# Peptides against a protein of PDB entry 6FRK: the designs that were tried, part 291

Target 1, 411 residues: chain A of PDB entry 6FRK
Amino acid sequence: NEEVLNAMLKEVCTALLEADVNIKLVKQLRENVKSAIDLEEMASGLNKRKMIQHAVFKELVKLVDPGVKAWTPTKGKQNVIMFVGLQGSGKTTTCSKLAYYYQRKGWKTCLICADTFRAGAFDQLKQNATKARIPFYGSYTEMDPVIIASEGVEKFKNENFEIIIVDTSGRHKQEDSLFEEMLQVANAIQPDNIVYVMDASIGQACEAQAKAFKDKVDVASVIVTKLDGHAKGGGALSAVAATKSPIIFIGTGEHIDDFEPFKTQPFISKLLGMGDIEGLIDKVNELKLDDNEALIEKLKHGQFTLRDMYEQFQNIMKMGPFSQILGMIPGFGTDFMSKGNEQESMARLKKLMTIMDSMNDQELDSTDGAKVFSKQPGRIQRVARGSGVSTRDVQELLTQYTKFAQMVKKM

## One batch from the design tools (peptide; made by RFdiffusion4, then SolubleMPNN)

Design b2_p28_5_s2 (from b2_p28_5, 15 letters changed)
Fold by OpenDDE base, seed 5:
Structure b2_p28_5_s2 (fold): chain B 411 residues (1-411), chain A 28 residues (1-28)
Amino acid sequence: as target 1 above (411 residues)
Amino acid sequence: DKYVELILKIFSDPELRKEFLKLLEELK
């Protein structure tokens, strides 16, 4: 029994290390799991694998819980949120995502660019804010981030903004001058929350970086970015351990909507390769896909039209990056869609939808759309001309539709 | 949620999953 336990723990430890979990945390987890498993209960014929998985899951849940309640903004008050983090962490993009998240919830939200170090930082923030219709403040001439932050916070306080987000200068290296600047900004604006933004792709470096920020500024929240990539997010555990601060949100892609509240159980499930069934359910429910009762009924009867396929592609696009959806399904690793393939896959789906936008109702609502086109080849030429594609592209779409319709008939 | 149940059904069946994966690879 002990040999089996040790072998299984070795496999789990290897998988956690491959998921960028810090070696110290993996060692501690191994000892905690060994201490939590009663070897006598393992002798009773229970599925040893399930017991070990449950014990590992429970210990990982403890590692993402700092034992500190996450800060939440107060409605009708002025809440100042300061962002800190390295260059390339996705800090500026994350400021815009958080602002948009609160704006969509009916908060009066604004953005301040106090990054004077990076050329074009204000232009980048302005571009993101303008696209999202978020009010913003910054300067092209003022070089002191303390002045910009103070003036911007005062302006938006006087205008009764509820969420005031301040983006600060990032650096590539831990330099004392960066930490002094961050401390001066923090002292001047007195933020209600300081958010550390961390890139999940930095792997084993997460602990040392997170600790360096926590030792200099009062980090109260963590946001983890780039969880859409190959990074399984094991570095997030290191950030929580180092900062003793909760993860409040995760960035799951490049789009402004690729931003969600952190959930412990789904995150750990994904980290272990168990998928995120709960997050998939929540995401499906948020899309109000319940109106698809008619579609589900058709699918149960083995009926699938080009319109039904179009609606499914719309639903997939509304769900966000396809890699995230697949990564929520058990047995689909995060590696199933490389980042480069995702934009290409979404562009391909949009192209297919554009072809279908040139189809008529008789073609879209036929239970055998491919047969309608095969009987009257002139329809393919019409659709190709209407959508600006080749007749081959339309034939490829019809071939794909036929494969989907055959799959639905097997359901 | 019937849609989630449908998704789970597709991915729980090895044959449907294989065909779905193949279709996704062809969409790449």
Scores: peptide ipSAE 0.011, ipTM 0.377, DockQ to the pose 0.129
Fold by OpenDDE base, seed 4:
Structure b2_p28_5_s2 (fold): chain B 411 residues (1-411), chain A 28 residues (1-28)
Amino acid sequence: as target 1 above (411 residues)
Amino acid sequence: DKYVELILKIFSDPELRKEFLKLLEELK
């Protein structure tokens, strides 16, 4: 039993290391899990794998809890939020995402560009802010970030803004000059919250980076970016451990709305490859998908039409990036759809829908659509001509439909 | 939401999930 436990823990530890969890945290987790598991209870025929997974899950939940309550903005006050982080962390994009998040919630929100180091930083922020209709401040001529930040904060305080977000310079390396600039800006504007933005894709470097920021600047919150890529988010655990600060939001893509409040349970579930059932439920509920009750009743009766398949493809397209949806489903790893494959997959779905747009109501509403086409092969040729595709492409669609319909019948 | 329940049912069943994965791979 101990050998089996050690083998299973080795597999879990390997998976956590492959998820960019820090080696020290993985070692400590292994010891904590071993201490929490009663070997006698494991002998009683309980699913050993589920017990280990539950113990691992519980210990990972503790690692993302810094024991400190997250800062929240106060309504009717001027809340100054300063962003800090390395260049390429997604800091500037994240400022816009956070501003848009609060604006959509009815907060009077604005953005300040205090990045004077990077050429075109203000143009990038202005472009993002304008696209989202967020008020912004910055300078093309002022080179002192302290002056820009101070003037911008004063301006927006006087205009009774509730959320004032300040983007600062990022650098490629941890330089003392960067930290001195950040301290000068922080001292000048007296932020209510300092947010450290971390790129999840930097893996094992997350601890050292997060620590370097916390040692120099009073980081109170963490935002993790690029969780739409190959990054499984294990670096987020290192950021929490190093900063002793809560993760408040995560960036889940390139779009301005690819931004969500951090939830511990869904995040750990994704990290373990268990999916994000709660986030999937929330996203599906937000879509206000047309009353699928009729579809669900049909599916319960093993009925599935080409129209039902078309409506499902429309729903999938409405859910946004297919990679994000798949990454929320248990057993669909984040790697299941590389970004390149997502556009191709969406193009394929759109092609299939275009083929179905050339079908008639009798074909679409038949409970055995494949049989309708098999009985009258001339229908395949008509649909192929109408949609500008080959008869082979139509036959492939019908083959896929038949597989879906068979899956529905097994439900 | 019954649609969410259905999705969860499909993905909670290892066989249905495997079949769905194969279908998605064929769509790739």
Scores: peptide ipSAE 0.013, ipTM 0.452, DockQ to the pose 0.169
Fold by OpenDDE base, seed 2:
Structure b2_p28_5_s2 (fold): chain B 411 residues (1-411), chain A 28 residues (1-28)
Amino acid sequence: as target 1 above (411 residues)
Amino acid sequence: DKYVELILKIFSDPELRKEFLKLLEELK
């Protein structure tokens, strides 16, 4: 039993190290898992693998939980959020993503560019903010970030903005001058929250960088960026451990909507290669799929209609970026759908739905829709004409439906 | 169609199918 435990723990530790989890955290986790596993209970024929996985999962959840409640903005108040982080961490992009996130939730949100060090920082922020219709402030002439930040915060407070995001200078190296500048900005604007933005792709350097920021500025929140399909999420654990601050959001790509609230359990599940089933459930539950009961009963009986397929396509279109949904399914890496292929897939789904919009209720509600069309080929021609597509496109849809219906019958 | 391929993959994998069914049950 101990040999099996040690072998499995070795595999888990290897996977965590490969996921850029800090070696100290992996060692601690290994000892905590060993102490949490009752070897006597393992002898009773319980699925040893599941028990170890559960213990590992539980300890990883503890590592991501700093024991500190995340700061949340107060509605109807001016909330000043200062961003700090290295150059290339995705800080400026993340400021725009966070602003857009709150704006979409009905918060009066604005952006301030206090990055005077990087040429074109203000232009980049302005471009992103303008595309998202987010109010912004900055200067082309003022070189003191304290002045820009103070003036911008004052302006937007006077205009009753609820979320005031301040982007600061990032540098390539841990320079004392950068930390002094950040402290001066923080002292001048008195932020309600200081967000450290960390690039997940920097691996083992995450701890040292996060610690250097925490030792100099009062980091209260962490945002982890570049958690796309190749990003090893283990750096997030290192950031939490070093900053003792919760991860509040994750960046999952380059688009302004590639941004989501951090959830501990889904993240750990994904880190372990178990997928994000809970986050998929939550996303699907956020879809007020009021009619899911009827669909489930039909699926249980191996019944699947063209209408049921249409409704599923509608649901998927409502779920947003399908790549994000896929990345939540175990064994589907985020790489499974390149973003370019997602738009094409969505356009194809819309085309299929447009074809189905030209079908009648008898065709849509038939338990064997393909057979209805095969018995009366004139229906294919009618639907093709009605939807402005070829008869071949309708036949392709029916072929896809038939494959789907056959799979449902095997469920 | 990558979507169709995906759904086919989800339903062809017994574990993914089970989890999808659980997901559907939790949506009840």
Scores: peptide ipSAE 0.007, ipTM 0.337, DockQ to the pose 0.036
Fold by OpenDDE base, seed 3:
Structure b2_p28_5_s2 (fold): chain B 411 residues (1-411), chain A 28 residues (1-28)
Amino acid sequence: as target 1 above (411 residues)
Amino acid sequence: DKYVELILKIFSDPELRKEFLKLLEELK
């Protein structure tokens, strides 16, 4: 029993290390799991694998809980949120995502660009803010981030903004000058919350980076970015351990909507490669996909039409980036959609839908749509002309549909 | 097409399919 436990723990530890979990945390988890597992209960014929997985899950849940309640903004108050983090962490993008998140919830939200170090920082923030219709402040001429931050905070306080987000300078390296600048900004604006933004893709460097920020500024919250890529988010555990601060949000892509409140259980499930079934449920529920019953019934009967495929593509597009959806499905590694492939995949979906928009109801609702087109090749030419695509593109769609319908029939 | 391959992969995996169907049933 102990040998089996040790073998299974070795596999779990390897998987956690491959998920960028810090080696110290993995060692501690291994010890805690060993201490939590009653070897006598394992002898009673219980599924040893499930017990170990549950114990591992429980210990990982503890590792993401710093024992500190997350800061939450107070409605009707002026809440100043200062962002800190390295350049390339996704800090500036995350400021816009957080602002958009609160704006969508009916908070009066604004953005301040206090990044004077990076050329075009203000233009980037302005572009993001304008696209999201978020009020913004910054300067093209003022070089002191303290002045910009102070003036911007004062302005938006006077205008009764509830959420005032301050983006600070990020440098490529941890430099004393950066930390001093952050401290000066923090002292000047007296933020209600300091958010450390961390890139999950930096792996084992997460602990050292998070610690360096916490040692210089009073980090009270963590946001982890780039969880859409190869990073399973094990570095997030290191950030929590180093900052002793809760993860409040995660960034799951490049789009402004690729941002969600941190949920411990879904996150740990993803980290373990179990998927995020709960998050997928929540996303599907948010879409009000009332027609799912009819689809499930059709799928159970091995029926799949071009319309059913179209509706699935619509549902997927409504759920957001397909990478996020797939990352919620067990056994789909985050690797399945590289970032560059996501926009291309969405563009391809949109193209396929545009082709289907040129189909008639007889073509869309046929249980053998490909055969309808094969019997009357003039339909392919009509659809191609109607959608502005080649006859080859229509044939490719029909080929894809046929493959899908064949898989559904095997279901 | 990677997207189609992806959907096909989702639906071709019996476990993934089962979980997806279960998820859709829990949404009812």
Scores: peptide ipSAE 0.014, ipTM 0.343, DockQ to the pose 0.037

Design b2_p28_5_s3 (from b2_p28_5, 15 letters changed)
Fold by OpenDDE base, seed 4:
Structure b2_p28_5_s3 (fold): chain B 411 residues (1-411), chain A 28 residues (1-28)
Amino acid sequence: as target 1 above (411 residues)
Amino acid sequence: NKYQELILKIFSDPELRKEFLELLESLK
C-alpha cells in the first residue's frame, strides 16, 4: 500500500512540476499529503486514486489561500488601483480588462497610462480604452511617470470616478531603477490596492519575480495572465506564496472579456487536469440556451435528427470561443483548439449548416436521416447542388450525423 | 437544467468524452 501511494504521489508530483508548480511547494505538498492519508482507510477498498486526488486538491487549496481577505473597491468612493509587473506579463492588457469588468458592473471606471519608458505604450492603452469606451489619461510629452500618475489621479478624483486604474512601466529585468520608479509613483498617488500582474508561462521563475516585487512594493493582489496557453498556472501558487497576497482575477485569452474573478476550486481543478465543470455549468447557464426540453426528451429516447444536429451546431456557435469551452472540459488541454483552429472549426460548422439549409423538412426531421438519403440517392445530389458543395461533402455530413446519432444512442 | 445534465454526462463519462472529442476532431 505504501509503494502504491508513493507511485501515485510520484505521478501527481510529476504532473504538478509539468504544470509549473515550484519544486519546494511540490515537496511540501507531498509530505503534507502523506501525513494526511490514513493508510488503513486506503486498505478498505476505497478508490485509492480518488483519495490521493482529494488530499492533493485540499493541500493545493491551502496553497492558493494566503489567509488574507482580498481587497474590494468601495462603491461611491474613489478607489485607486496601481498595476505593477514585468514587460510582457500582459499588464497593460489586464488594466483594460479590469476596467472593462468594473464598467460592465456599473462602476465609473477610468485608465491612466504612466508608462513613459515604452514607446507607444500610451497609444496602445488609448486604442484598447477607446475600443472599450473607457475614459483614459496619459501624455505624449511628459516623461515623468509620477507627474502623469498624479495629474491623472487628481483629474479623475475631481470627476468622481470610482475606479481609477494606473498602468506603470514594465521592464524585462528586475532593475533597481524600475522599483524606485514604482515606489515614487505609489508614494505620489497613495493607491488603495497594488496589483502584481504575472505571466503564467514563466514557470519556475514566478517565485523569484513575485518575491522581488513584494520586497520592494506593497503588493496586495495578484492577477495571473496567459492561462489560455500551455501554462497550467502552477506559477500562481508560487506568486501567492511569495507575495502572501490573494489572486483576484485571471486572464483567460486575448479578448477584453477573457477575464474572470479568481475562483479557487475551478482553478485547482483545472491545474490537476480535472477540468472546470462548475465554470462550464456557469457558462452554459449564461448562454440561456433555450431549454429545448423537446430535444432533451428526444435524446433520452435515442432519437436524433439532422434538425437536432443543426440546433446543436447553432448552440455551439452561440457558446462563443469554442476553445474556452473545451478548456473547461476534463482532459482537454488548452491546446486542443489553437485559436487558428477555432476559426476554421467554426467555418466548418457553418459549412455543414449551409448544407443542412438545403435539406427539406422530411430529411431534417427524419429519425433516420441517413437512411432517407441512402434510399433515395437523388436527394444527396439535390442538396449538393442547392448548397454549392460536392456530393462527397454531403456524404461526409451524413457520416458525421450517423456518428452523432450513435453517440446519442449510447447516452 | 437538462441540457447541463446532458453536457455533464458527456463530459463525465470518459468513453462518451472520447467519442465526442474524436467527433470534434473530425470536424476540424
Scores: peptide ipSAE 0.012, ipTM 0.420, DockQ to the pose 0.144; fails the geometry check
Fold by OpenDDE base, seed 3:
Structure b2_p28_5_s3 (fold): chain B 411 residues (1-411), chain A 28 residues (1-28)
Amino acid sequence: as target 1 above (411 residues)
Amino acid sequence: NKYQELILKIFSDPELRKEFLELLESLK
């Protein structure tokens, strides 16, 4: 039993390390799991794998809980939220996402750009804020971030804003000058919450980076970004451990809507590759999908046309970042929709749709579209010419359609 | 709605999910 436990724990530890979980945390988790598992209970014929998985899950849940209640804004008050974190962490984008989140919840929200170091920082914030219809403040001429932050906070306090988000300079490196600037800004505006924004993709560097920020400024909240990419989010555990601060939100893509409140259970489930079925359910329910009764009826009869496939691709494209939905599906590797792959996948879907746009109604509405094309190969050549693609690309589409139609027959 | 229920069925069923994933992987 101990050998089996050790073997299974080795596999879990390897998977956690591959998920960017810090080696110290993985070691500690291994010890905690070993201490929590009753070997006698394992002998009683219980599914040893499920027991170990549950114990691992429970210990990971503890690792994301700093034992500190997350700060929450008070309705009808002026809540100042200062953002800190390196350039490229997604800090500026996350400020806009958080502002948009609160605005959608009916909070009077604004943004302040106190990043005077990065050329075009204010233009970027202004673009994001304008797109989201969020009031913003910044300067093209003032170079002191303390002045900008103070003036902006005062302005928006006087205008009775409830959520006042201050974006600061991130720089490319952890420099003493950056930390001093952050401290000066924090002292001047006296934020109700300091949010550290961390890029999950930095892997093992998460601990050291998070610690460096916490040692200089009173980080009270963490936001983890780029959880849509290759990062499984193991670095988030390191951030919590180093900052002793809760993760309040996660960034799951580049869109302003690719932002959600942190949920421990879904996050750990995703980290373990178990997917997020709850988040998937929530996401599917939030999608204003038209009830295609005609499609459901066809699917019940095992009928699936090229038009039906086209409509599914349209629906997938409407669901937003397909990567998010896919990343919620159990057994999807986080690598399945890396950001680069998402654009490529969307481009491929669009290409497939463009090929189908060159098909006629007889081809699109056939219950066996592949057979229609196989019986009359001249149709492939016509569609290829009409869509500006190779005959091979049309054949690949028909192969994909055939796979879809086979899947539908199993439903 | 029925379409949402179908999507959820596909994603909740391990076999259908696997086939769907394989299909999506082929779309890469």
Scores: peptide ipSAE 0.113, ipTM 0.690, DockQ to the pose 0.129; fails the geometry check
Fold by OpenDDE base, seed 5:
Structure b2_p28_5_s3 (fold): chain B 411 residues (1-411), chain A 28 residues (1-28)
Amino acid sequence: as target 1 above (411 residues)
Amino acid sequence: NKYQELILKIFSDPELRKEFLELLESLK
């Protein structure tokens, strides 16, 4: 029994190390799991694999819980949120995502660019803020981030903003001058929350970076970015351990909507390759797909039209990146769609939808759309011309539709 | 939600899941 336990723990430890979990945390977890498993209960014929997985899951849940309550903004108050992090962490993009998140929740939200070090930082923030219709402040001429941050915070306080987000300078290295600048900004604006932004793709470097920030500034929250990639997010555990601060949000893609509140259980489930069934259910619920009762009724009758396929593609596009959806399915690792393949897959779906936009109601609503086109080949040529594609592209779409319709008939 | 049940059915059935994945791969 102990040999079987040790073998299974070795496999789990290997998988966690491959998921960028810090080696110290993996060792500690191995010891904690060994101490939590009663070897006598393992002898009783219980599925040893499930028991070990459950023990590992419980210990990972403890690792992402710092035992500190996450800061939350107070409605009707002025809440100042300062962002800190390295250059390339996605900090500026994350400021815009957080601002947009609160704006969609009905908060009066604004953005301040106090990054004077990076050329074009203010232009990038301004572009993101303008696209999201978020009020912003910054300077092209002022070089002191303390002045910009102070003036911006004062301006938006006087205008009764509820959420005031301050983006600061990021650097490539942990330099004392960066930390002094961050401290000066923090002392001047007195933020209600300091958010450390971390890139999940930096792997084993997460602990050392997170610790260096926590040792210099009063980090109270963590946001993890780039969880849409091959990074399984094991570095997030290192950030929590080093900062003793909760993860409050995760960045899951390039879009402003690719931002969600952190949930411990789904995250750990994904980290273990168990999928995120809860997150999939939540995303499905957010789509308000309740209007699909008519679609479900058709599917139950084995009916599937080109319009039904079009509506499914719209729903998939609303769910966000395919990589995230697939990564929520048990047995689909984050590796199933490389970053390059996701944009290409979304572009391909958009192309297919554009072809279907050139179809008429008789073609879209036919229970056998492929047969309608096969009987009258002139329809393929019309649709191809209308959508600016080849007749081959239309035939490929009809072939895909036929495969989907056959799958629905088997359901 | 019937749509959730359908999604869960597709992903819970290994054959339906395989066919769905082959379709997704064909979209690559």
Scores: peptide ipSAE 0.011, ipTM 0.404, DockQ to the pose 0.131
Fold by OpenDDE base, seed 1:
Structure b2_p28_5_s3 (fold): chain B 411 residues (1-411), chain A 28 residues (1-28)
Amino acid sequence: as target 1 above (411 residues)
Amino acid sequence: NKYQELILKIFSDPELRKEFLELLESLK
């Protein structure tokens, strides 16, 4: 029994290390799980694997909970939120995402660019803010971030803004001058919340970076970025352990809407490769999918046309990063659609749609589209010429259509 | 809506999910 437990724990520990969980946390987790498992209950024929998975899940939930209540803004008050983090962490993008989140919730929200170190920081913030219709402040002439932050906060306080987000300078290295600047900004504006933005893709470096920020600045909240299928988010556990601060939001992609409140259970489920059925349901429900009742009736009757396939491809393209949806499916790791593979898959889908744009209504609306093309090979040549592709590419599309139509007949 | 229900059915059924993913891989 102890050998079986040790073997299963070794597999879990390997998977957690591959998920960028810090080696010290993995060791502690293994000890905590061993102490929590009753070996006598394991001997009684209980599903040992399920019991170990449940114990691991419980201990991971504890590691994500710092035991500190997350700060929340107060309605009708002026809430100053200061962002801190390294350059390339996604800090500036995250400021815009958080501002947009609160704006959509009916908060009077604004952005301040106090990043004077990076050339074009203000232009980037201005571009993002303008696209989202968020009021912004910054300077092209003032080089002191304390002055910019103070003036911007005062301006937006006088205009009765409820959410005032201050973006600060990020640096490539842990430089003392960055921490001094952050302290000077914090002292001048007296923020209600200091948010540390962490890139999940930095893996084992998350602990040391998070600790360095916490030792210099009173970090009260964490936002984890780049949880878009490349990073399993194990570094988030290290950030919570080092900062003793809750994760409040996660960034799940490059779009302004790829931002959600942190949920412990779905996050741990994804980290363990169990999928996120709840998040999948929520995501599918948030999709403004046109209710194609006609398509659903056809599918129920085992009918599927090339037009129906085209409409499905359009819907898949509207669903955003298909990798995010695939990463929510149980048994599909986050790596199944790497960003590179997703762009390639989207380009291929777009190529298939371009081929179908060269088809006529008789071909698109046929209940046996493949047979229409097989009976008249001249149609394949016409479509190939019209779309600028080979006759082989059209035949491959028809083969894929036939596979879809066969799947629909099994539904 | 009925389309959302269909998507959830495809992703919730292990067999349909497998066939759908094999199909998506063939689109790659």
Scores: peptide ipSAE 0.091, ipTM 0.676, DockQ to the pose 0.155; fails the geometry check

